# Ledger of designs, part 4: peptides against a protein of PDB entry 4A54

Target 1, 94 residues: chain A of PDB entry 4A54
Amino acid sequence: MSVADFYGSNVEVLLNNDSKARGVITNFDSSNSILQLRLANDSTKSIVTKDIKDLRILPKNEIMPKNGTKSPSTNSTKLKSAETYSSKNKWSMD

## One batch from the design tools (peptide; made by RFdiffusion4, then SolubleMPNN)

Design b1_p8_7_s2 (from b1_p8_7, 4 letters changed)
Fold by OpenDDE base, seed 4:
Structure b1_p8_7_s2 (fold): chain B 94 residues (1-94), chain A 8 residues (1-8)
Amino acid sequence: as target 1 above (94 residues)
Amino acid sequence: SELAKKLS
C-alpha cells in the first residue's frame, strides 16, 4: 500500500512529543521521509516520519473545516461504523 | 511497523 493511496485523506498524526496535528495529506517526500499536511488554516506542515508515533485516518463524515479545495472524489469505499473505522484506520509505528 | 509499510 502506497502513501499515494492516502493523498487527500484527512488524518490525525500523534507525534513522539505527544503533540497532535490534523490535516489533509498533500504530499510525501520518500527521499527525506517527510509527510506534508495541509492544516485547517490552509498552512502546510511538514512532519518527519521518525517523529510520528501514530496516525489515523479521520472518517469522511467528520465535519472537517471544508477549506474549499474540492476533496478529490476518492471512491467512497463505504467504510462501516465510526467506531470500527477509528480502530481499523489506526496505524502505529510498531 | 504498519505505518512504515504504508509510507514505503
Scores: peptide ipSAE 0.142, ipTM 0.754, DockQ to the pose 0.144; fails the geometry check
Fold by OpenDDE base, seed 1:
Structure b1_p8_7_s2 (fold): chain B 94 residues (1-94), chain A 8 residues (1-8)
Amino acid sequence: as target 1 above (94 residues)
Amino acid sequence: SELAKKLS
């Protein structure tokens, strides 16, 4: 599964310093291990993946940042209805 | 890391 599969997903990122960021995944730089999030204020936050303690995908019903830039219709390959949102959408750094 | 594996 590539990061591209998560483009347009709303996520919550817990950083190693216990700060949190919420936004839509807009890009991932694999060379530098940088995740880019678009925040609610339309600003972009770049996060080095090594600084991520945990990441979870937020359910679609949560307030997405308003600026409807047409998320390219990534064919929502039905990620099979992941059962309980809490367990399957949690990622932790080892 | 589990995240790194998913992001690779």
Scores: peptide ipSAE 0.142, ipTM 0.759, DockQ to the pose 0.140
Fold by OpenDDE base, seed 2:
Structure b1_p8_7_s2 (fold): chain B 94 residues (1-94), chain A 8 residues (1-8)
Amino acid sequence: as target 1 above (94 residues)
Amino acid sequence: SELAKKLS
């Protein structure tokens, strides 16, 4: 599995100093072992992979503050909250 | 690091 498989993925990186960075993987420099993230403010952060303690992929549904990349409008299927109409069957006995 | 190996 190559880092390239994760290009464009939103990730949270936990660094060895316990700091966290969140962003989209935009590049990986294998020669220098540098992971490049695009942050929410559209800035770029370069992280040396040896400084990474953990990496997790964030689910697409987490509203990362997308600057201008059009989130594909996944048609929010309005999950109509099925109002459980508890149809109280009022059995009117006459 | 094990991670570097996965990312490499």
Scores: peptide ipSAE 0.152, ipTM 0.771, DockQ to the pose 0.233
Fold by OpenDDE base, seed 3:
Structure b1_p8_7_s2 (fold): chain B 94 residues (1-94), chain A 8 residues (1-8)
Amino acid sequence: as target 1 above (94 residues)
Amino acid sequence: SELAKKLS
């Protein structure tokens, strides 16, 4: 499972300093371990992954303000409904 | 980071 699989997903990031950021994953720099989020105000935030304590994917049904950024029509490869929204998809940094 | 490993 690559970060690219989560592009376009709404996430909440908990940082080591206990601050939170919410946004859409737009990019990941593997060389520098930097996660890029688009925030609700359309600004971008870069987060070093070492500073991330926890990351959760927000459910699509949460009325996140649809800033109507068109889902890039990446070819609908049917992401098989990974049905199991197992509450365990908490990427807890062990 | 463990997150980076999961994201790689």
Scores: peptide ipSAE 0.148, ipTM 0.773, DockQ to the pose 0.151

Design b1_p8_7_s3 (from b1_p8_7, 4 letters changed)
Fold by OpenDDE base, seed 2:
Structure b1_p8_7_s3 (fold): chain B 94 residues (1-94), chain A 8 residues (1-8)
Amino acid sequence: as target 1 above (94 residues)
Amino acid sequence: SELAAKLS
């Protein structure tokens, strides 16, 4: 699986200094081992991969601040928050 | 790095 497979994905990067960066993967420079993120303010951040402690893909439902580029309105099927109805089965003991 | 290996 190549980094290219994650292009366009929203990610959270935890750096070795415990700072975090969130953005969309826009590029990876394999020669220099640099991951490029587009941040919420449309700026670009370049991160050397050796400085990355952890990387996670953010779920699409996490409201990243939509900078106004029209993400194609995929009909967000309202993922009905599965309210875990704690069906307290009140067993009425007769 | 291990991460670079996963990303490559």
Scores: peptide ipSAE 0.154, ipTM 0.771, DockQ to the pose 0.258
Fold by OpenDDE base, seed 4:
Structure b1_p8_7_s3 (fold): chain B 94 residues (1-94), chain A 8 residues (1-8)
Amino acid sequence: as target 1 above (94 residues)
Amino acid sequence: SELAAKLS
């Protein structure tokens, strides 16, 4: 599984300093280990992966930064409760 | 880490 599999996903990143960032994954620089997010204000944030404590994929029903491109109508599979979905889509840095 | 493995 590669970072490319998560492109276009809305994510919440918990940093080692306990700050949080939310955005859409737009790029990953493998040479420098930098994750790029598009934020709600259409700005970009670059995060060094060593500074990431945890990352989770947000459910599609959460307010995604409206990139004007029509989200392809992925069939609304009834994603179970937000809590269950959040727990299943969480990854921790060791 | 689990995240590092998925981001590699």
Scores: peptide ipSAE 0.146, ipTM 0.756, DockQ to the pose 0.160; fails the geometry check
Fold by OpenDDE base, seed 5:
Structure b1_p8_7_s3 (fold): chain B 94 residues (1-94), chain A 8 residues (1-8)
Amino acid sequence: as target 1 above (94 residues)
Amino acid sequence: SELAAKLS
């Protein structure tokens, strides 16, 4: 399965520095090992895959707050700590 | 890693 099979998927990326990024996979540069995400604010973030600790595909029902869609103002509920839902496809870089 | 395999 290639990364292209995940284009358009919502993902959460945990980086080695313990920061998190959420976005849609838009591209992968295989030559440079760079994963590109579109973030909720429609900006793009490039992540070197070597910096990725974990990656999980988010369920389709998790509406990433897109700019302009009244996602119900669910208050900044802290991204609930990725409750390791046992069923979550977690990809570890380790 | 599983991720590396999918991204390769």
Scores: peptide ipSAE 0.149, ipTM 0.759, DockQ to the pose 0.195
Fold by OpenDDE base, seed 1:
Structure b1_p8_7_s3 (fold): chain B 94 residues (1-94), chain A 8 residues (1-8)
Amino acid sequence: as target 1 above (94 residues)
Amino acid sequence: SELAAKLS
């Protein structure tokens, strides 16, 4: 499963410093291991993956404040409803 | 990173 499969997904990232970031995955630089998030204020945050302690995909039903930017209608490829069991959406870094 | 491996 590639990072591209998660483009447009809302995520919560827990960093090694125990800070949290929430945003939409917009890009991943595999060469530099950098995850790019679009934040609620439409700014972008680049996170080095080594600094990520945990990442979870937020359920679509959580009304993130629709800042009116028309999410480009990415054709909702029916990501088969990975059943929102909270446990499966947690990527623990071992 | 393990995350990078999962994301690759």
Scores: peptide ipSAE 0.154, ipTM 0.774, DockQ to the pose 0.157

Design b1_p8_7_s4 (from b1_p8_7, 4 letters changed)
Fold by OpenDDE base, seed 4:
Structure b1_p8_7_s4 (fold): chain B 94 residues (1-94), chain A 8 residues (1-8)
Amino acid sequence: as target 1 above (94 residues)
Amino acid sequence: SELAQKLS
């Protein structure tokens, strides 16, 4: 599974300092291990992956502030029910 | 990291 498969996905990132960031994955720099998120205010946040404790994909039905940029029609892989979605789309750094 | 592997 490539990071490219998650481009345009809304995510919540839990950092090692217990802070949280929410945004859309816009890029991943594999050379530097940096995840780039577009935030609700249209700013960009770069996060070093070593600082990430947990990452979850947010369900599409969650009203994220649509900043007017057309979410690219990522092929809606029909992710099943919201309850199974939260558990299955949790990537714990074990 | 496992995350980096999933994101690669």
Scores: peptide ipSAE 0.146, ipTM 0.771, DockQ to the pose 0.161; fails the geometry check
Fold by OpenDDE base, seed 1:
Structure b1_p8_7_s4 (fold): chain B 94 residues (1-94), chain A 8 residues (1-8)
Amino acid sequence: as target 1 above (94 residues)
Amino acid sequence: SELAQKLS
């Protein structure tokens, strides 16, 4: 599964400093390990993945930042009905 | 990072 599969997903990121960021994944720079989020105010936040303590994908029913640009219709490959949203959409960094 | 690996 590539990061590209998560593009357009609304996520909550918990940082090592216990701050939180919410936004839509717009890009991932694998070379520099930088995750880019579009925030609700249409600004972009770049987060170094080493600073991420936890990441979860938010349900579609939660308020998504106004995607100004037409999200390319990524064919929502039906990620099979992820069981309980809470357990499967959580990534913890060791 | 583990996250980077999951996202790669």
Scores: peptide ipSAE 0.143, ipTM 0.772, DockQ to the pose 0.152
Fold by OpenDDE base, seed 3:
Structure b1_p8_7_s4 (fold): chain B 94 residues (1-94), chain A 8 residues (1-8)
Amino acid sequence: as target 1 above (94 residues)
Amino acid sequence: SELAQKLS
């Protein structure tokens, strides 16, 4: 499973300093371990992955203010029915 | 990081 599989997903990131960021994953720099988020105000935030304490994928049904950015029509490759949103999809950095 | 490993 690559970071690319989560591009376009809404996430909440908990940082080591207990601050939170919410946004859409737009890019990941594997060389520098930097996660890029697009925020609700259309700005971008770069987060070093070492500073991330926890990351969760937000359910699509959460009324996130649809800033109407058209989901890039990435070819609907049928992401196979990923099993039930088990609450376990918490990427806890152990 | 474990996250980086999960994301790689």
Scores: peptide ipSAE 0.141, ipTM 0.770, DockQ to the pose 0.150
Fold by OpenDDE base, seed 2:
Structure b1_p8_7_s4 (fold): chain B 94 residues (1-94), chain A 8 residues (1-8)
Amino acid sequence: as target 1 above (94 residues)
Amino acid sequence: SELAQKLS
């Protein structure tokens, strides 16, 4: 599995200093072992892979504030909050 | 690092 397979994925990187970075993987420099992330503010952060403690892929549904890319309007299925109509079955006995 | 190996 190549890092290239994750290009464009939103990730959270936990660094050895316990700091976190979130962004989209835009590049990986194998020669220098540098992972490049595009951050929410459209800035770029370069991270040396040896400084990475953990990396997780974020689900696509997490609204990362993408400044410019039109989040595909996933039709917000209005999760109609199922108002639990507590149908009080008033059993009117006559 | 193990991660670097996975990413390489």
Scores: peptide ipSAE 0.142, ipTM 0.767, DockQ to the pose 0.230

Design b1_p8_8_s1 (from b1_p8_8 with E1S E8S)
Fold by OpenDDE base, seed 5:
Structure b1_p8_8_s1 (fold): chain B 94 residues (1-94), chain A 8 residues (1-8)
Amino acid sequence: as target 1 above (94 residues)
Amino acid sequence: SELKEALS
């Protein structure tokens, strides 16, 4: 399986510095090992994979970035705008 | 995980 199979998925990334980033996977640069996320404010964040401590794919019932992003579901519905939330879900490196 | 494998 390739990272491209996860394009459009909303993910939460835990970095090695214990900071978190949440966004939709828009691209992966395999040559440089850089994961690109689209954030809630429509900005783009590039993350070097070596800086990733853990990540998880957010369930559909959680708030996802809205701006220009649609759900990867077959219906391709527009996503809800992200808001402050506290995750209770376990981390999973699937 | 599949995503982790893809990122490695």
Scores: peptide ipSAE 0.469, ipTM 0.893, DockQ to the pose 0.729; fails the geometry check
Fold by OpenDDE base, seed 3:
Structure b1_p8_8_s1 (fold): chain B 94 residues (1-94), chain A 8 residues (1-8)
Amino acid sequence: as target 1 above (94 residues)
Amino acid sequence: SELKEALS
């Protein structure tokens, strides 16, 4: 399979420095080994694959954390930042 | 594991 098969998937990436990023896979530069994520704030983050320690595909029922605190809305909940979210879920790679 | 393989 290619990374392109996972375009549109929500992922959580654990980096070698133990920081985390969450986003939708939008592109992969195979020549330079750069994975591109779209974050919850619609910005993009480029990650060099060698910096990835682990990653997991987020379940469809899991809400992508927003960048910031809860906004006043009937349908909004307080969420952690997409770039700093931590969970106790087991890391797995498809 | 498929994504891991694709990234490697």
Scores: peptide ipSAE 0.478, ipTM 0.892, DockQ to the pose 0.818; fails the geometry check
Fold by OpenDDE base, seed 1:
Structure b1_p8_8_s1 (fold): chain B 94 residues (1-94), chain A 8 residues (1-8)
Amino acid sequence: as target 1 above (94 residues)
Amino acid sequence: SELKEALS
């Protein structure tokens, strides 16, 4: 399976510095090991994979970015930009 | 786990 199979998925990324980012996977540069997330404000965050401590795919019932879902969205709740999210769910990777 | 494997 490739990262491209997860394009459009909303993910929460925990970085090695314990900061968090949430966004929709829009691209993966395998040559440079860069994961790109579209954030709630439609900006793009590039994350080097080596800086990722853990990540999880967010369930559809959680807050989603404004314009980014793989599946058709109906009145998706806009994910707030520039916020640090507290994870209540156990970190897991699909 | 599949995503993690894909990123590795």
Scores: peptide ipSAE 0.471, ipTM 0.892, DockQ to the pose 0.700; fails the geometry check
Fold by OpenDDE base, seed 4:
Structure b1_p8_8_s1 (fold): chain B 94 residues (1-94), chain A 8 residues (1-8)
Amino acid sequence: as target 1 above (94 residues)
Amino acid sequence: SELKEALS
């Protein structure tokens, strides 16, 4: 499979520095090994793949607030880039 | 995982 098969997927990325990023996969630069995420605040985060410790694909029913999009019956939170997030969910790569 | 492999 290619990374392009996952474009549009919501992911949570655990980095080697133990920080976390959450966003939608929008692009992958294979030449430079850079994964691009769109964050909840509509900013873009570029992550070098070597810095990725683990990923998990978020379930479709998991709320990913985005600017300009109302979260149905949930609190919309704007995600900050490179912020550490606590997650009790099992880390798994799809 | 497929995604991890694709990123490798």
Scores: peptide ipSAE 0.476, ipTM 0.895, DockQ to the pose 0.775

Design b1_p8_8_s3 (from b1_p8_8, 3 letters changed)
Fold by OpenDDE base, seed 3:
Formats: sequence, C-alpha cells, structure tokens
Structure b1_p8_8_s3 (fold): chain B 94 residues (1-94), chain A 8 residues (1-8)
Amino acid sequence: as target 1 above (94 residues)
Amino acid sequence: SELKKALS
C-alpha cells in the first residue's frame, strides 16, 4: 500500500516533541518524506515523517477538534474522511 | 500498520 491509499483520512499525529496535529491527509512527498495535512481551519501543515512518534486514523464519528476543545476557526467544519478509517480509538500505525 | 509501512 501507499500513503495515497489513505488520502482523505482524518488522522491524529503525535510528534516526537509530544505535540499533536490533526487533519486530513492530502499529500505525501516520498522523496522528502513529508506528510501534508489539511487542518480544520483549511490551512495546511507539512510534517517530516521522522518527526512522527505515532499516529492514528480517526473514526468517522470523532469530532475535529477533540471534544472539550474549542474550534480554532469560526468557519471550522468537520473534516471529511475517505473510505479508509479505523474504528480503533487508540494510538496505532495501521 | 499499513500506513506505518507506507510511511517507512
């Protein structure tokens, strides 16, 4: 499988510095090992794969951002998920 | 694990 098979999936990424990012996978630069996410505010975030400690594919019913966290954007909407998603609500690298 | 494999 390729990363492209997961385009459109909502993911939560845990970075080596213990920060987290949530977004939809939109692109992957295999040459430079850069994963691109679209965030809830429609901005993009590029993540170098070596900085990823762990990630999980979010279930379709999970809200973005997490429950109990305010939306960073007034125009924030639920991020669309592709057909590929995990129902496992735990850290995993599927 | 498939995504992990794809990223590696």
Scores: peptide ipSAE 0.493, ipTM 0.899, DockQ to the pose 0.688; fails the geometry check
Fold by OpenDDE base, seed 2:
Structure b1_p8_8_s3 (fold): chain B 94 residues (1-94), chain A 8 residues (1-8)
Amino acid sequence: as target 1 above (94 residues)
Amino acid sequence: SELKKALS
């Protein structure tokens, strides 16, 4: 299985510094080990995979970013301008 | 997760 199999998935990334980012996986550069997310404000965030502590795929029934999601959901929201934040949310993994 | 494995 490759990262490409998860393109379009909405994910929450927990970084080693305990900050979090949420976005849709749009690309993975295997040569440079960089995961690219599209954030709720349509900006792009590049994350070096070595900085990732953990990831979870956000379920369809959870509040998800409006922009970039192809998943049908009645519950969508925009994230604040600060797309990277610290949180203590419960995790559910694929 | 399968995604985490794919990223490693």
Scores: peptide ipSAE 0.500, ipTM 0.903, DockQ to the pose 0.762
Fold by OpenDDE base, seed 1:
Structure b1_p8_8_s3 (fold): chain B 94 residues (1-94), chain A 8 residues (1-8)
Amino acid sequence: as target 1 above (94 residues)
Amino acid sequence: SELKKALS
């Protein structure tokens, strides 16, 4: 399975510095190990994979960024941009 | 876990 199989998924990323980012996976550069997330304001955050402590795919009932993928989308509540998110859910990777 | 594997 490749990262491309998860394009369009909404994820929360916990970084090594304990900051958190939420966004839609839009791209992965395997050569440079860079994961790209589209944020709620349509900006892109590039994350070096070595800086990722953990990540999880967000359930649909949580706040999501704007939908902008080819995957079927429903009305979603936009995440606030440029914020550190706190999660009550246990960290787990799919 | 599959995503983590794909990123590793």
Scores: peptide ipSAE 0.494, ipTM 0.900, DockQ to the pose 0.755; fails the geometry check
Fold by OpenDDE base, seed 5:
Structure b1_p8_8_s3 (fold): chain B 94 residues (1-94), chain A 8 residues (1-8)
Amino acid sequence: as target 1 above (94 residues)
Amino acid sequence: SELKKALS
């Protein structure tokens, strides 16, 4: 399985500095090990994979970035706009 | 996760 299989997925990334980023996976640069996320404000964030402490794919029932993103489900539906969110879901590195 | 594996 490749990272490309997860394009369009909304993820929460926990960084080594304990900060968090949430966004939709738009690209992965395998040569430089850089994961690209589109954020709720339509800006792009590039994350070096070495800086990732943990990550999880957000369930569809959670608020996701709205602009230009659709659910990765078979029925590609427009995602809801992101709001202030506190996640209580467990992290998984599987 | 499969995603983490793909990022490795």
Scores: peptide ipSAE 0.494, ipTM 0.902, DockQ to the pose 0.731; fails the geometry check

Design b1_p8_8_s4 (from b1_p8_8, 3 letters changed)
Fold by OpenDDE base, seed 4:
Structure b1_p8_8_s4 (fold): chain B 94 residues (1-94), chain A 8 residues (1-8)
Amino acid sequence: as target 1 above (94 residues)
Amino acid sequence: SALKEALS
């Protein structure tokens, strides 16, 4: 399986400095190991994979980025701001 | 996990 299989997924990233980022996976640069997220304000954040401590794929019932991919089977609440979201301490890198 | 493996 490749990172491309997760394009459009909403994820929360825990970085080594304990900061968090939430966004939609839009691209992965395998040559440079850079994961690209679209944030709630439609800006792009590039994250070097070595700086990632953990990841969580957000379930369909969690708040999603404003212009992220919505689950067709359930209602999704969109984030108003990249910094305005409920952080959870449950992590999964499945 | 599949995503972790894909990123490694």
Scores: peptide ipSAE 0.478, ipTM 0.894, DockQ to the pose 0.755; fails the geometry check
Fold by OpenDDE base, seed 1:
Parts: structure tokens; C-alpha cells; sequence
Structure b1_p8_8_s4 (fold): chain B 94 residues (1-94), chain A 8 residues (1-8)
């Protein structure tokens, strides 16, 4: 499976410095190992994969960046960008 | 996860 299969997914990324980023996966540079997220403010955050401690894909019922996915069943709602969120959902790195 | 595998 490729990262492209997850394009459009809203994810929360826990970084090695314990900061969190939340956004929609828009691109992946496999040559440089850089994951690109679109944040709630429509800015882009580039994350080197080695800096990722853990990931989770947010469920559909979670709020998403304003200009995120165009899923017919999911309304795009502005999410707080680049904030540390409390998570009740299990981290997924398996 | 499949995502982790894809990123590795």
C-alpha cells in the first residue's frame, strides 16, 4: 500500500518533540521522506517521517480542516491548526 | 498500520 492511498485522510501526527500536527494528507515525497499536511488555515506543513513518533487517522465524525476532503458525507469544518489535541482515540502506528 | 508501512 502506498501513502497515496491515504491522500485526503485527516490525520493527527505526534512528533518526536511531543508536539502534534493535525491536517489532511496531501502529498508524500518518497525520495526525501516528507509527508505534507494541509492544516486548518490552509497552510501546508511538511514533516520528515523520521520526526514522526506516532500517527492516527481521525474518524469521519471528527472535525476536519475547512478546505480538506470533499467527502459527500462529511462536512468540512474549520479545525484548530497546529495545536496539541487531547486524544481519546488510540494512536495507530501498526 | 498500513499507513506506517507506507511511510517506512
Amino acid sequence: as target 1 above (94 residues)
Amino acid sequence: SALKEALS
Scores: peptide ipSAE 0.482, ipTM 0.896, DockQ to the pose 0.739; fails the geometry check
Fold by OpenDDE base, seed 3:
Parts: structure tokens; C-alpha cells; sequence
Structure b1_p8_8_s4 (fold): chain B 94 residues (1-94), chain A 8 residues (1-8)
């Protein structure tokens, strides 16, 4: 399976410095090992994969909070998840 | 996970 199979998935990334980032996977640069996320404010964040301690795919029904909005984004682009979410396994290390 | 493996 490739990272491209997870494009559109909403993920939470735990970094080595224990900070977290949450967003939708929009791109992966395999040459430079950079994962790109779209954040709730529609900005983009690039994360070097070596800085990733762990990550998890968020449930499909989980709403990414947008600043000042109560409505879930109903854009034509459906959030995708290639893996089953488990409440017991919060983090997907393997 | 499959995603983590794909990122490695």
C-alpha cells in the first residue's frame, strides 16, 4: 500500500517533540520524505516523516473544528480512510 | 499500521 492510498484521510500526527498536528493528507513527497497536510484553517503543513513519532487515522464522523464554523464542510471531496478505526488502538504505529 | 509502513 502507498501513501497515496490515504490521500483525503483525516489524520492526527504525533511528532517526536510530542507536539501534534491534525489535518487531511493531500500529498506525499517520497523523494524528500515530506507529508503534506491540509489544516482546519485551510493552510498547509509539511512534515518530515523522520519527525513523526506516531499517527492515527481519525474516524470518518469526526469533524475537524474550523475556526468560527459550526457546520461540517460538505465539500465534494469525501474524507477517506483505508483502515478501520479502533478505539482501543488510538495510535497506528505499525 | 499500513499508513505508517507506507511512510517508512
Amino acid sequence: as target 1 above (94 residues)
Amino acid sequence: SALKEALS
Scores: peptide ipSAE 0.480, ipTM 0.897, DockQ to the pose 0.610; fails the geometry check
Fold by OpenDDE base, seed 5:
Structure b1_p8_8_s4 (fold): chain B 94 residues (1-94), chain A 8 residues (1-8)
Amino acid sequence: as target 1 above (94 residues)
Amino acid sequence: SALKEALS
């Protein structure tokens, strides 16, 4: 399975510094190991994969950035911004 | 997870 299979998916990323980022996966640069997220404010955040402590795909029942999301097995859906939502769902690092 | 594996 490739990262491209998850393009359009809404994810929460926990960084090594314990900060979090939420966004839609828009690109992955495998050569440089950079994951690109589109954030709720339509800006782009680039994350070096080595800085990722943990990550999870946000389920459909969670609030997602306004730009919507697309699960690998589902149609694209626009959901409300996740900026004010704290999920207790289990991390998908396993 | 499959995503983590793909990122590795």
Scores: peptide ipSAE 0.479, ipTM 0.896, DockQ to the pose 0.721

## One batch from the design tools (peptide; made by RFdiffusion4, then SolubleMPNN)

Design b1_p9_1_s1 (from b1_p9_1, 5 letters changed)
Fold by OpenDDE base, seed 1:
Structure b1_p9_1_s1 (fold): chain B 94 residues (1-94), chain A 9 residues (1-9)
Amino acid sequence: as target 1 above (94 residues)
Amino acid sequence: EKELREAIF
């Protein structure tokens, strides 16, 4: 299986610096080990895989906050702090 | 997810 099999998947990435990135997998540079994500603001973020601590595939029904769609639920699911997120959402690379 | 991990790492 290749990373290309997951293109278009929405993922949340936990980085070694405990920051998080969420986006759609658009590309993977195997030569440089760089994962490319399209973010909610339509920008692209390149992540070196060595900087990835953990990742999870988000279910298709998780509304990526698209800028424009008033997700009626005002609950900005604040990317709960790594601590609160780890308690609620099991990080799995599997 | 395991498969994605194995593909990335």
Scores: peptide ipSAE 0.450, ipTM 0.876, DockQ to the pose 0.762; fails the geometry check
Fold by OpenDDE base, seed 5:
Structure b1_p9_1_s1 (fold): chain B 94 residues (1-94), chain A 9 residues (1-9)
Amino acid sequence: as target 1 above (94 residues)
Amino acid sequence: EKELREAIF
């Protein structure tokens, strides 16, 4: 299975510095080990895989709190930008 | 989730 099989999935990434990023997987550069996420503000975040502590795939039905910008009608779950790590979150990789 | 981990690393 390749990372491409998960393109379009909403994920929450826990980084080694205990910060979190949420985004849709849009690309993976295997040569440079870079995971690309599209964030809620339509910006792109590139994450080096060595900086990833853990990852959670978000369910499609998770109504992420829409900060007021209407992302267009495509089933794009509004993703939160980077948040502080919470110990209540179960981190896993699918 | 395990499959995604194996694909990334």
Scores: peptide ipSAE 0.448, ipTM 0.875, DockQ to the pose 0.779; fails the geometry check
Fold by OpenDDE base, seed 4:
Structure b1_p9_1_s1 (fold): chain B 94 residues (1-94), chain A 9 residues (1-9)
Amino acid sequence: as target 1 above (94 residues)
Amino acid sequence: EKELREAIF
């Protein structure tokens, strides 16, 4: 399986510096080991794979917070408490 | 997810 099989997947990346990035996989440079993500603000972030501590695939229905547009006040349907994925499974890479 | 890790690393 290649990284290209995951293009269009929404992912959360944990970096070695404990910073996080969320975005859609748009490209992978195998020669330089660079993963490219499209962020919620439509900008692109390039990440060297050596800087990645962990990553997870996000479910398709997870609304990436778009910076700045007023989420229309859709009525408080209680998003059921995201089951506290046991701290152990939060980064269980599939 | 293991498959993505194996593809990247």
Scores: peptide ipSAE 0.450, ipTM 0.875, DockQ to the pose 0.728; fails the geometry check
Fold by OpenDDE base, seed 3:
Structure b1_p9_1_s1 (fold): chain B 94 residues (1-94), chain A 9 residues (1-9)
Amino acid sequence: as target 1 above (94 residues)
Amino acid sequence: EKELREAIF
């Protein structure tokens, strides 16, 4: 299995400095060990894999970064506020 | 997930 099999997956990354990043996997540079995420603001964040402490794939029901293409106004079910998922982040590196 | 971790590291 390759990282490419997970392109388009929404992930939460825990960094070694205990900061978190959320985004969709768009690319992986194996030569430089860089994971690329598309963020909620449509920007791209590059993360060196050595800086990653842990990661998890988010379930499809969690808020995905908006692709800047105007999804037609299907009924905006009010994305309820960013519940600080103080959920016990069982960072299952499974 | 273990499979993604194994693919990255």
Scores: peptide ipSAE 0.450, ipTM 0.875, DockQ to the pose 0.768; fails the geometry check

